Peptides against a protein of PDB entry 3ZN8. Designs and how they scored, part 10

Target 1, 125 residues: chain A of PDB entry 3ZN8
Amino acid sequence: LEEYDKIQKKMEDVMEGKGKLTLRDVYAQIIALRKMGPLSKVLQHIPGLGIMLPTPSEDQLKIGEEKIRRWLAALNSMTYKELENPNIIDKSRMRRIAEGSGLEVEEVRELLEWYNNMNRLLKMV

## One batch from the design tools (peptide; made by RFdiffusion4, then SolubleMPNN)

Design b1_p9_7_s3 (from b1_p9_7, 6 letters changed)
Fold by OpenDDE base, seed 5:
Structure b1_p9_7_s3 (fold): chain B 125 residues (1-125), chain A 9 residues (1-9)
Amino acid sequence: as target 1 above (125 residues)
Amino acid sequence: KKSVLLRLL
């Protein structure tokens, strides 16, 4: 609970224009959610998600869990400087992260694009 | 408040 509340406060601060969401914050959130169980259990605890999103199939949940596992492997292959400032991740760093995590470079790119899109959305709310 | 991370996954 306490780790989750710290992450929510950090997201609120970022929405207020106070600071920046980092990949360290993303990592901490993924770990906090995994402590609640598999993605299927986590989604069941989100009030009104079943009203806003169709109930994911078992196959969609397996794909989502595998995607989270792969993103954690990428995050674990990043340096502290990259986690705190993901904008420094160039093509060379992206390739190193992919090689170190056993991922395709495209999957590391997808994680960074998702992060950039999320960080933009948080600043518009 | 709902986790924004979970809304965007």
Scores: peptide ipSAE 0.031, ipTM 0.641, DockQ to the pose 0.428
Fold by OpenDDE base, seed 1:
Structure b1_p9_7_s3 (fold): chain B 125 residues (1-125), chain A 9 residues (1-9)
Amino acid sequence: as target 1 above (125 residues)
Amino acid sequence: KKSVLLRLL
């Protein structure tokens, strides 16, 4: 509960322009959600998700869980400076992160693109 | 208040 409330407050602060979303904030959120159980249980605890999204199939849940696992591997291969300031991640850093995580460079790029899109959306609200 | 969690999924 306390870790979840810290994450919500951080996201509110970012929406109010009082901060930035970092990959450290993303990591903390993924870990806090995973403490609630499998992705299926996490989704059940999100009010209104079952109204906005069709109930995911077991196969969709497995794909989502694998994607989270891969993104955690990439995040675990980043330096503290990269997690706090993802904009410093150039092509050389992306390749190092990919090699260190056992991922394709494209998967690291996809994570960074998702982060950039998310950080833009949070600032536009 | 839309749950901010729904925006990260």
Scores: peptide ipSAE 0.030, ipTM 0.630, DockQ to the pose 0.369
Fold by OpenDDE base, seed 3:
Structure b1_p9_7_s3 (fold): chain B 125 residues (1-125), chain A 9 residues (1-9)
Amino acid sequence: as target 1 above (125 residues)
Amino acid sequence: KKSVLLRLL
């Protein structure tokens, strides 16, 4: 509960322009969610999600869980400086992160693109 | 309070 409230407050601060979402914040959130159990259980704890999104199939949940595991491997292969400032991650850093995590460079790029899109969306509200 | 988790999907 306390970890979740810290993540919510951080997102409120970013929405108010008082901060920036980092990959460290993303990491903390993924870990907090995984402590609640499988992605299927996490989704069941979100009030109103079942009204806004079609219930994912069991196969879509498995794909989502695998993607989260792969993104955690990438995040665990990042330096503290990269987690705090993802904009410093160039092609050389992406390749190192991919090699260190057993991922394709494209998967590391996808994580960074998702992060950039998320951080833009939070600043526009 | 729109769930912040809905923004991460």
Scores: peptide ipSAE 0.030, ipTM 0.627, DockQ to the pose 0.367; fails the geometry check
Fold by OpenDDE base, seed 2:
Structure b1_p9_7_s3 (fold): chain B 125 residues (1-125), chain A 9 residues (1-9)
Amino acid sequence: as target 1 above (125 residues)
Amino acid sequence: KKSVLLRLL
């Protein structure tokens, strides 16, 4: 609970233009959510998500959980400098992260693209 | 307040 509140405050600060969301912040969120249980349980605890999103099928939840597992493997294969400054991740670093995590380079690219899109969205709100 | 991370997954 306390770790989750710290992460929410960090997101609020970034939305206010105070600071930068990093892949370290993303990692901390994924870990905090996993401490609440599987993605299925986390989604059930979000008020109004079940009203705005159709209840995900069990297969969609399994796909989402596997995607989170793969992204955690990529994040665990990153250096502290890469987690704090993801923009330094070039093609060579991306390949090293993929090899170290047992992922395709495309999966690491997808994580970085998602992170970049999230940071753009948080700055537009 | 809804987790923005979970809306983007």
Scores: peptide ipSAE 0.031, ipTM 0.639, DockQ to the pose 0.415

Design b1_p9_7_s4 (from b1_p9_7, 6 letters changed)
Fold by OpenDDE base, seed 1:
Structure b1_p9_7_s4 (fold): chain B 125 residues (1-125), chain A 9 residues (1-9)
Amino acid sequence: as target 1 above (125 residues)
Amino acid sequence: RRAALLRLL
């Protein structure tokens, strides 16, 4: 509960322009969500949201869990400076992160693109 | 719109 409330407050601060979303915040969010169990179970307990989102199949849950595991490997291969300021990650850093995590450079690029899209969305809302 | 999305999260 306390770690989740801290992540929620951080997202609120970013939406208000009082903070910056970092890859450290993304890491903390992924770990908190994994401790709470499948978000699908939490969303199923919210009246009205379970009707709008198709319950992911067991195979879609496995694919999503594998994707999260790969992104955690990439995040664990980043330096503290890269986690706090992802904009410093150039092609050389991206290749080092891929090699250190056992991932393709494309998978590291996809994580950074997702982060950049999320950070743009939170600032536009 | 901001205050409604903050209440949904």
Scores: peptide ipSAE 0.022, ipTM 0.608, DockQ to the pose 0.161
Fold by OpenDDE base, seed 4:
Structure b1_p9_7_s4 (fold): chain B 125 residues (1-125), chain A 9 residues (1-9)
Amino acid sequence: as target 1 above (125 residues)
Amino acid sequence: RRAALLRLL
């Protein structure tokens, strides 16, 4: 609970224009969500939401969990400076992170593109 | 608009 409240407060601060979402914040969010269990199991208990959101198949849940495990491996292979400022991750750094995590460079690129897209969306709000 | 999206997340 306390870790989740810290993450929510940081998301609020970023949406107020106070601070920047970092990959360290993304890491903390992923760990907190994994401790709470599948968000689909929380969302299914909200009356009326189960009619509007298709319940992910067991195979979609497994694919999602594997993608999250791979992204955690990439995040664990980043330096503190890269986690705090992902914009410094060039092609050389991206290759090092891929090699250190046992991932393809494309999978590390997808994580960074996802982060950049989220950070653009949060600035437009 | 900002305050309504903050309540949804």
Scores: peptide ipSAE 0.023, ipTM 0.595, DockQ to the pose 0.139
Fold by OpenDDE base, seed 5:
Structure b1_p9_7_s4 (fold): chain B 125 residues (1-125), chain A 9 residues (1-9)
Amino acid sequence: as target 1 above (125 residues)
Amino acid sequence: RRAALLRLL
């Protein structure tokens, strides 16, 4: 609960234009969600959302869990400066992170693109 | 609009 409330407050602050979502915040969110169980199970308990969201198949849940595991490996291979300021991650840093995490450079790029899209969305709301 | 979306998340 307390870790989740800190993440929600950070998202609120970012939507108000007070601060920036970092990859450290993303890491904390992923860890909090893994402690709470699959987000799909939480969303199924929200009235009306369980009707609008397709129940992910067991195979889709396994694919999602593997993707999260790979993203955690990438995040664990980043420096504190990169976690706080992901915009400094160039092609050389992406390659180092990929090599250090056992990932393809494309998967590290996909994580950074997701992060950039999330930051744009939070600022647009 | 912001305050209503914040209550849904």
Scores: peptide ipSAE 0.022, ipTM 0.606, DockQ to the pose 0.138
Fold by OpenDDE base, seed 2:
Structure b1_p9_7_s4 (fold): chain B 125 residues (1-125), chain A 9 residues (1-9)
Amino acid sequence: as target 1 above (125 residues)
Amino acid sequence: RRAALLRLL
């Protein structure tokens, strides 16, 4: 609970223009989601989200879990400077992270693109 | 819009 409230407050601060979402915040969020179970099941129980989120098939849950595991491997292969300032990750750093995590460079690129898209979304809200 | 989204989170 307390770890989730810290992540939520950090997202609120970033939406208010106070501070920056980092890959450290992403790492903490992934770990909190793994501890609380799929938050998608909690969102399905909120009366008033008139979006029936399609219940992920068991296969979609497994694919999502493997993707999260791969992203955690990439995050664990990053330096503290890269986690705090992901914008310093050039092609050379991206290749080093891929090699250190046993991932393709494309998978590391996808994580960074997801982070950039999330950080843009939070600033536009 | 921001204050309404902050209230939903």
Scores: peptide ipSAE 0.022, ipTM 0.603, DockQ to the pose 0.150

Design b1_p9_8_s1 (from b1_p9_8, 5 letters changed)
Fold by OpenDDE base, seed 1:
Order: structure tokens, then C-alpha cells, then sequence
Structure b1_p9_8_s1 (fold): chain B 125 residues (1-125), chain A 9 residues (1-9)
């Protein structure tokens, strides 16, 4: 509860233009979500999601859980400086992160592209 | 909560 409230408040501050979303914030949020259980249980706790989204198939939930697991492996292979300032991650850093996490370089790029898109959207709201 | 999950899908 208390860790989740700190993450929510930080997201609100970022939406208000009072700060920057970091990969550390992303990591903390993914961990907070995973403490509630598997993605299927997390989705059941979101009011109205079962009305607005088609109920994901069991296979779609497994793919989503695997993607989250892989992204956590990438995040765990990052330095503190990279987590706080993801824009310093060049091709050499991406390769090191991929090798350290057992991922393809393209999967690390996908995580960084997702983060960049998220951080742009949060500035438009 | 909703915004992170909508973007993970």
C-alpha cells in the first residue's frame, strides 16, 4: 500500500509537469503491480477494464507476463545512472544490457521506445 | 494504474 501510494503520487507529479518519469519509476510500478499477483488478477482489480477491453485470452496473459519478466531482466541489468537517465543508453549500453539479461538488443530497444512514448504521453495529459 | 497497463498491451 505505502509503496504504491508513493508511486501514484510520483506519477501524478509527472502528469502535472512536476518531474520526469524514470525507468526506476517504471521498475517500482511493475514490482508493485506484481505484488498483487499475476496479470490476470491485476486486471480483475481495475474497475471497468473488463467492460472496456475484451477479456484477454489465457495465451495473451501468458505473453504479457513473459514480456514483463523480460523487461524486469533488462531493468535489473541497468546501472543506477541508466535507470535515472535512460537517454544515456547508447548502442553499446543496449548491447551490454541485452547480454546481461539474456535478451535480444531489439527487446531492450522496444523497452526504451515504450518508455520514451510513455514519457511523451504523460506530458500531453 | 490504468495508463501503464494500457501501454504494456
Amino acid sequence: as target 1 above (125 residues)
Amino acid sequence: FDDLLRLLM
Scores: peptide ipSAE 0.064, ipTM 0.701, DockQ to the pose 0.180
Fold by OpenDDE base, seed 3:
Structure b1_p9_8_s1 (fold): chain B 125 residues (1-125), chain A 9 residues (1-9)
Amino acid sequence: as target 1 above (125 residues)
Amino acid sequence: FDDLLRLLM
């Protein structure tokens, strides 16, 4: 709960232009959510989500859980400097992170693209 | 959180 409230406040500060979302904030969020249980249980605790999104199939939930586990492996292979400023992650850093996490470089690129898209959306609100 | 999940799927 307390870590979730810090992440929400951080997202509000970013929307107000007072900060930036980092991969450290993303890591903290994923860990907070995983403490609530599997993605299926987390989704059941979000009021109104089932009205705004089609209920994911069991196979979509399994794919989502595996993607989260793989992204956590990538995040655990990043340096503190990379987590705080993901824009420094070049092709050499992506390859090192992929090798250290047992991922393809494309999967590390996908995580960074997702982060960049999220951080753009939060600046437009 | 809803936007995080929409982007993970």
Scores: peptide ipSAE 0.063, ipTM 0.708, DockQ to the pose 0.164
Fold by OpenDDE base, seed 4:
Structure b1_p9_8_s1 (fold): chain B 125 residues (1-125), chain A 9 residues (1-9)
Amino acid sequence: as target 1 above (125 residues)
Amino acid sequence: FDDLLRLLM
């Protein structure tokens, strides 16, 4: 609970323009959620999600869990400098992260693209 | 958080 509340407050601070979202913050958030259990249990504990999203099928939950697992593997294969400043991740770093995580380079690219899109959206609020 | 999940799915 306390670690989750710290991460939520940091996300609010970033949305208010008081900070920068990093991949370290993304990692910390994913880990805090994983402490609540599998994605299915986490989704059950989010008020209002069942109003905004159709109840995911068991197959969709399994795909979501696998994507989280793969993204955690990529994040665990990053250096502290890469987690704090993902913009330094060039093609060589991206390949190293993919090799170290057992992912395709495309999957590492998708994570970075997702982060870049999220960080753009949070700067517009 | 809802936005993170929506983009993870």
Scores: peptide ipSAE 0.069, ipTM 0.708, DockQ to the pose 0.164
Fold by OpenDDE base, seed 5:
Parts: sequence; structure tokens; C-alpha cells
Structure b1_p9_8_s1 (fold): chain B 125 residues (1-125), chain A 9 residues (1-9)
Amino acid sequence: as target 1 above (125 residues)
Amino acid sequence: FDDLLRLLM
């Protein structure tokens, strides 16, 4: 509970423009969600999701769970400096992260592109 | 959590 509340408060501070979302913050949130159980159980506990989104198929939930597992492997292969400042991740760092995580370089690029898009959206609010 | 999901979509 206390770790989750600290993560939520840090997300609120980032949404208020008082900070930057880092990949460390993303990692901490994914781990907090994983403590609630598989993605399927977590989605069932979100109020209003069933009104705003079509109920994901079992296959879509498996794909989403596998994507989270792959992203955790990439995040676990990053250095502390890369997690705190993902903008330092060049082609050489991406290849090292991919090799260390057993992922394709493209899967690491997709995670970084997603993170960059999120940080752009958070700056527009 | 709602924020992370809004960001995963």
C-alpha cells in the first residue's frame, strides 16, 4: 500500500509538471500492478474500464501480459542512469539491452518510443 | 493505475 501510494503521488507530481516520468517510475508501476496479480485480474478492478473499452479477449490479455514480461526484461537490463534518463540510450545501448534481455532491438525501440510519446502527452496537460 | 492504462493505450 505505502509503496503504491508513493508511486501514485509521484505520478500526480509528474502530471502537474513538477517532475519527469522516468523508466524507473514505469518499472515501479508495473511491479506494483503485478503484485495485484495477472493483467486480467488487474483490469477487472478498474472502475469504468468496461464502459470505456471493449472487454479484452483472453488472447488480447495473453498478448498484453507477454508484452509486459518483455518490457520488464528490457527494464531489468538497463543501467540506473538509463532508467533515470532514457534519452541517453543510443543504438549501442539499445543493442546491449536487447542482447541482455533476449529481445529484438526493435522491441527495445518500441518501449523507448512508447516512453517518449507518453512524456510528450504529459507535457501537453 | 488508471494513468498507466491510459498511457498503455
Scores: peptide ipSAE 0.068, ipTM 0.695, DockQ to the pose 0.239

Design b1_p9_8_s2 (from b1_p9_8, 5 letters changed)
Fold by OpenDDE base, seed 3:
Structure b1_p9_8_s2 (fold): chain B 125 residues (1-125), chain A 9 residues (1-9)
Amino acid sequence: as target 1 above (125 residues)
Amino acid sequence: FDDLLQLLT
């Protein structure tokens, strides 16, 4: 609960232009959600989600949970400087992160693209 | 949670 409230406050501060979303914030969010249990149980606790999205199949939930595990491995292979400022992650850093996490370079790129899209969206609200 | 939804798409 306390970790979740800190993440929500951080998202509010970013939307108000008082901060920047970092990969450390993303890491904290993933850990907080994983402490609540499997992704299927987490999604069941989100009011209104079933109105905005089709209920994911059990196979889609398994794929999403595996993707989160893989991205968590990438985040664990990042330096504190990379987590706080993902924009410093060049091709050499991205390859090192992929090798250290047992991921393809493309999967690390996808995580960074997702982060960049989120951080753009949060600045437009 | 909206961030988690974009993880699944």
Scores: peptide ipSAE 0.105, ipTM 0.724, DockQ to the pose 0.157
Fold by OpenDDE base, seed 1:
Structure b1_p9_8_s2 (fold): chain B 125 residues (1-125), chain A 9 residues (1-9)
Amino acid sequence: as target 1 above (125 residues)
Amino acid sequence: FDDLLQLLT
């Protein structure tokens, strides 16, 4: 509970322009959500989501859980400096992260693109 | 990462 509230408050501070979302914040959020259980249980706890989204198939849930595991492996292969400032991640760093996590460089790029898109959306609120 | 997890717990 307290860990989730700290993460939520940090996200609120970022949405209010009082901070910047980092990959550390992303990592914390993923871990907190995973402590609630499988993606299926997490989705059940989001009010209104069960009305707006078609119930994901069991295969879609498995794909989502695998993607989360792969992103955590990438995050676990980053340095503290990279987590706090993902903009320093160049092609050489991306390759190192991919090699250290057993991922394709394209998957590390996808995570960074997702993070950049999320930061753009949070600046529009 | 364990230190990072400890800062978040």
Scores: peptide ipSAE 0.025, ipTM 0.634, DockQ to the pose 0.050
Fold by OpenDDE base, seed 2:
Structure b1_p9_8_s2 (fold): chain B 125 residues (1-125), chain A 9 residues (1-9)
Amino acid sequence: as target 1 above (125 residues)
Amino acid sequence: FDDLLQLLT
């Protein structure tokens, strides 16, 4: 609970333009959510999700949980410098991260694209 | 967080 509240407050500060979202923050958030339980339980605890999203099928929840696990493997294969400044991740670094995590380069690219899209949205607020 | 979930589903 307390670690999650610290991460949530840091994300609020970033949305207010008072901070920068890093992949370290993403990692910490994913870990905090996983401490609440499997993705299915986490989704049940998000107020309004059942109103805004169709209730995911059990198969969609399994796919999402596996995707989170893969992204954690990628994040665990990153250096501290890459986690703090993901913009330094070139094709060579991306390949090393993929090889070190047992992922396809495309899966690492997708994580980085997601992070870049999130940072674009946070700069528009 | 909702945007993370939308991309994972």
Scores: peptide ipSAE 0.111, ipTM 0.727, DockQ to the pose 0.146
Fold by OpenDDE base, seed 4:
Structure b1_p9_8_s2 (fold): chain B 125 residues (1-125), chain A 9 residues (1-9)
Amino acid sequence: as target 1 above (125 residues)
Amino acid sequence: FDDLLQLLT
């Protein structure tokens, strides 16, 4: 709970333009949420999510949990410098991360594109 | 977090 509240507050600070979202922050958030259990249990602990999102099917929950697992493998294969500054990840770094995580290069690209999109959205607030 | 999940699903 306390680690989750610290991460949530840091996300609020980033949304307020008081910080930069990094892949380290994303990693820390995913880990804090996973301490609550599988994605299915995490979703049950988020007030209002069942009002904003249709209840995911069991298959959608399995796909989401697998995607989280794969993204954590990619994040664990990144250097500290890459986590803090993802824009340094070139094609060579991306291939190394994919090979080290057992992922396709496209999956690492998808994570980076997701981060870039999220970080663009947070900079507009 | 809702935005994270919406992109993960």
Scores: peptide ipSAE 0.104, ipTM 0.726, DockQ to the pose 0.152

Design b1_p9_8_s3 (from b1_p9_8, 5 letters changed)
Fold by OpenDDE base, seed 3:
Structure b1_p9_8_s3 (fold): chain B 125 residues (1-125), chain A 9 residues (1-9)
Amino acid sequence: as target 1 above (125 residues)
Amino acid sequence: FDDLLKLLT
């Protein structure tokens, strides 16, 4: 609960232009959610999600949970400087992160693209 | 979180 409230406050600070979302914030969010249990259990605790999204199939939940595990491996292979400022992650760093995490370079790129899109969205609200 | 799910599906 306390970790989740810190993440919500950080998202609010970013929306107010008082901060920047980092991959450290993303890491903390994923860890907080995983402490609540499997992705299926986490989704059941989000009021209104079933109104905004079609209920994912059991296979879609398994795919999503595996994707989260892979992204955690990537995040664990990043340096503190990369987590705080993902914009420094060039092709060489991205390859190192992929090799260190047992991921394809494309999967590390996808995580960074996701982060960039999320950080743009939070600045537009 | 909703946007995380949209990107995982």
Scores: peptide ipSAE 0.082, ipTM 0.714, DockQ to the pose 0.139
Fold by OpenDDE base, seed 1:
Structure b1_p9_8_s3 (fold): chain B 125 residues (1-125), chain A 9 residues (1-9)
Amino acid sequence: as target 1 above (125 residues)
Amino acid sequence: FDDLLKLLT
């Protein structure tokens, strides 16, 4: 509870323009959500999601859980400086992260693109 | 949580 409340407050501060979302904040959020259980249980705890999204198939849930595991492997292969300031991650850093995590460079790029898109959305609120 | 961050330094 207390760890989730700290992450939620940090996200609120970012949405209010009082901070910047980092990959450290993303990592913390993924870990907190995973402590609630499998993606299926996490989705059941989101109010209104069961009305707006078709119930994911068991295979879609497995794909989602695998993607989360792969993104955590990428995040665990990043330096503290990269987690705090993802904009420093160049092609050489992406390759190192991919090699260290057993991922394709394209998957590391997808995580960074998702992060960049999330930061753009949070600036429009 | 702080212990997990120490593993990333």
Scores: peptide ipSAE 0.025, ipTM 0.641, DockQ to the pose 0.040
Fold by OpenDDE base, seed 4:
Structure b1_p9_8_s3 (fold): chain B 125 residues (1-125), chain A 9 residues (1-9)
Amino acid sequence: as target 1 above (125 residues)
Amino acid sequence: FDDLLKLLT
């Protein structure tokens, strides 16, 4: 709980323009949420999510849990410099991360594109 | 977090 609250506060600070979201922050958040259990249990602990999202099917929860697992593997294969500054990840780094994580290069690209989109959204607030 | 989940699902 305390680690989750620290990460949530850091996300609020980033949304307020007081910081930069990094892949290290994303990693820390995913880990804090996973301490609450599988994605299905995590979703049950988020007030209002069941009002904003249709209740995911069991198959959608399995797909989401697998995607989180794969993204954690990619994040664990990144260097500290890459986690703090994802824009340094070129094609060679992306291939190394994919090979080291057992992922397709496209999946690493998807994670980076997701991060870029999120970081663009947070900079507009 | 809701935005993270919306993009993961």
Scores: peptide ipSAE 0.082, ipTM 0.714, DockQ to the pose 0.158
Fold by OpenDDE base, seed 5:
Structure b1_p9_8_s3 (fold): chain B 125 residues (1-125), chain A 9 residues (1-9)
Amino acid sequence: as target 1 above (125 residues)
Amino acid sequence: FDDLLKLLT
């Protein structure tokens, strides 16, 4: 609870424009949610999700859980400087992260594109 | 939590 509340407060500060979302923050949030259980259990505890999103199939939940596992492997293969400043991740760094995590370079690129899109959305609020 | 959901969708 307390660690999760600290992460949530930091996300609120970022959404208020008082901070910048980093991949360290993303990592911390994923770990906090994984303490609640598999993605399937986490999604069951979200009020109103079944109203806002179609109920994911069991196969979609397995795909989502595998995607989270793969992204954690990528994040664990990043340096502290990369986690704090993901914009420094060039093609050479992406390849190293992919090799170190057992991922395709395209999957590391997808994580970074996703992170960049999130930071754009957070700046529009 | 809404942030990570917006993240996965």
Scores: peptide ipSAE 0.085, ipTM 0.700, DockQ to the pose 0.228

Design b1_p9_8_s4 (from b1_p9_8, 5 letters changed)
Fold by OpenDDE base, seed 1:
Structure b1_p9_8_s4 (fold): chain B 125 residues (1-125), chain A 9 residues (1-9)
Amino acid sequence: as target 1 above (125 residues)
Amino acid sequence: FEDLLKLLT
């Protein structure tokens, strides 16, 4: 709870333009969510989500859990400097991260593209 | 929290 509340408050600060979302923040959130249990349990703990989103199929939950595991492997293969400033991740760094995580370079690119899209959306609020 | 999951999907 307390670590989760700190992460939520940091996200609110980012949404208010008082902060910057980093891959360290993404990592901390994914870990906090996973401490609540499988994605299915996490979704059940969100008031109103079961009303606004169709209940994911068991196969969709498995795909989502696998994607989260793969992204955590990539994040665990990043340096502290890369986590704090993902913009320094070039093709050489992406290849190293992919090799260290057992992922394709394309999957590391997808994570970075997702992060960049999120950080753009958070600046529009 | 809903915002974060909308972000992950």
Scores: peptide ipSAE 0.068, ipTM 0.689, DockQ to the pose 0.189
Fold by OpenDDE base, seed 4:
Structure b1_p9_8_s4 (fold): chain B 125 residues (1-125), chain A 9 residues (1-9)
Amino acid sequence: as target 1 above (125 residues)
Amino acid sequence: FEDLLKLLT
């Protein structure tokens, strides 16, 4: 609980423009959610989600859970410098991360594109 | 948590 609250507060400070979202913050957030249980249990604890989003099918939950596992493998294959400054991840680093995680380069690219899109959204608010 | 879901969507 206390570790999750610290991560939430840091994420709020980033959304308020008081900080920078890093892949270390993404990693910490995913780990905090994983401690609450599988994605299915986590989604059940969100009031109003069933009003805003259609209840995911069991197959959609399995796909989402697999995607989270694959992104964790990529994050675990990154250096501390890459996690803190993802913008240094060039094509050579991206290929090394893919090889070290057992992922396709495209999947590592997708994680980085997602991170870049999040950082753009957080600067528009 | 809602904020993280907005990040995942």
Scores: peptide ipSAE 0.068, ipTM 0.689, DockQ to the pose 0.201
Fold by OpenDDE base, seed 5:
Structure b1_p9_8_s4 (fold): chain B 125 residues (1-125), chain A 9 residues (1-9)
Amino acid sequence: as target 1 above (125 residues)
Amino acid sequence: FEDLLKLLT
């Protein structure tokens, strides 16, 4: 509970423009959520998700859980400097992260594109 | 968090 509340407060500070979302923050959030159980159990505990999103199929939940597992492998293969400032991740760093995580370079690129899109959305609020 | 999941699905 306390670790999750610290992560939520940090996300609120980022949404208020008081901070920058990093991949370290993303990592910490994913770990906090995984402590609640598999993605299927986490989704059941989110108020309003069943009103705003169609209930994901069991196959969509399995795809989402596998995606989270793969992104954690990529994050675990990053350096502290890369986690704190993902914008330094060039093609050479992406290849190293992919090789170290057993992922395709395209999957590492997709994680970085997702992070960039998220960090843009948080600046528009 | 809802925004993280909306972008993962």
Scores: peptide ipSAE 0.081, ipTM 0.702, DockQ to the pose 0.166
Fold by OpenDDE base, seed 3:
Structure b1_p9_8_s4 (fold): chain B 125 residues (1-125), chain A 9 residues (1-9)
Amino acid sequence: as target 1 above (125 residues)
Amino acid sequence: FEDLLKLLT
């Protein structure tokens, strides 16, 4: 709960233009959500998601959970400086993170692209 | 992908 509330407040500060979402915030959120249980249970606790989205199939939930586990491995392989400022992650850093996490470089790229898209959306609201 | 985007928004 406390880590989730800190992330929500930081997202509000980013929407107000007072801050920037970092990969540290993403990490803290994933950990907070995982403490609530499997992704299927987490989704059941979010009011209104079931109205705005088709209920994911059991196979889609398993794929989503595996992707979250893989992204956590990438985040755990990042330096504090990379987590706070993901824009410094060049091709060399991306390869090191992939090797350290047991991921493909493309999967690390996908995480960074996702983060960049999310941080753009939060600045437009 | 979209579901994970919405969980983190």
Scores: peptide ipSAE 0.064, ipTM 0.706, DockQ to the pose 0.421

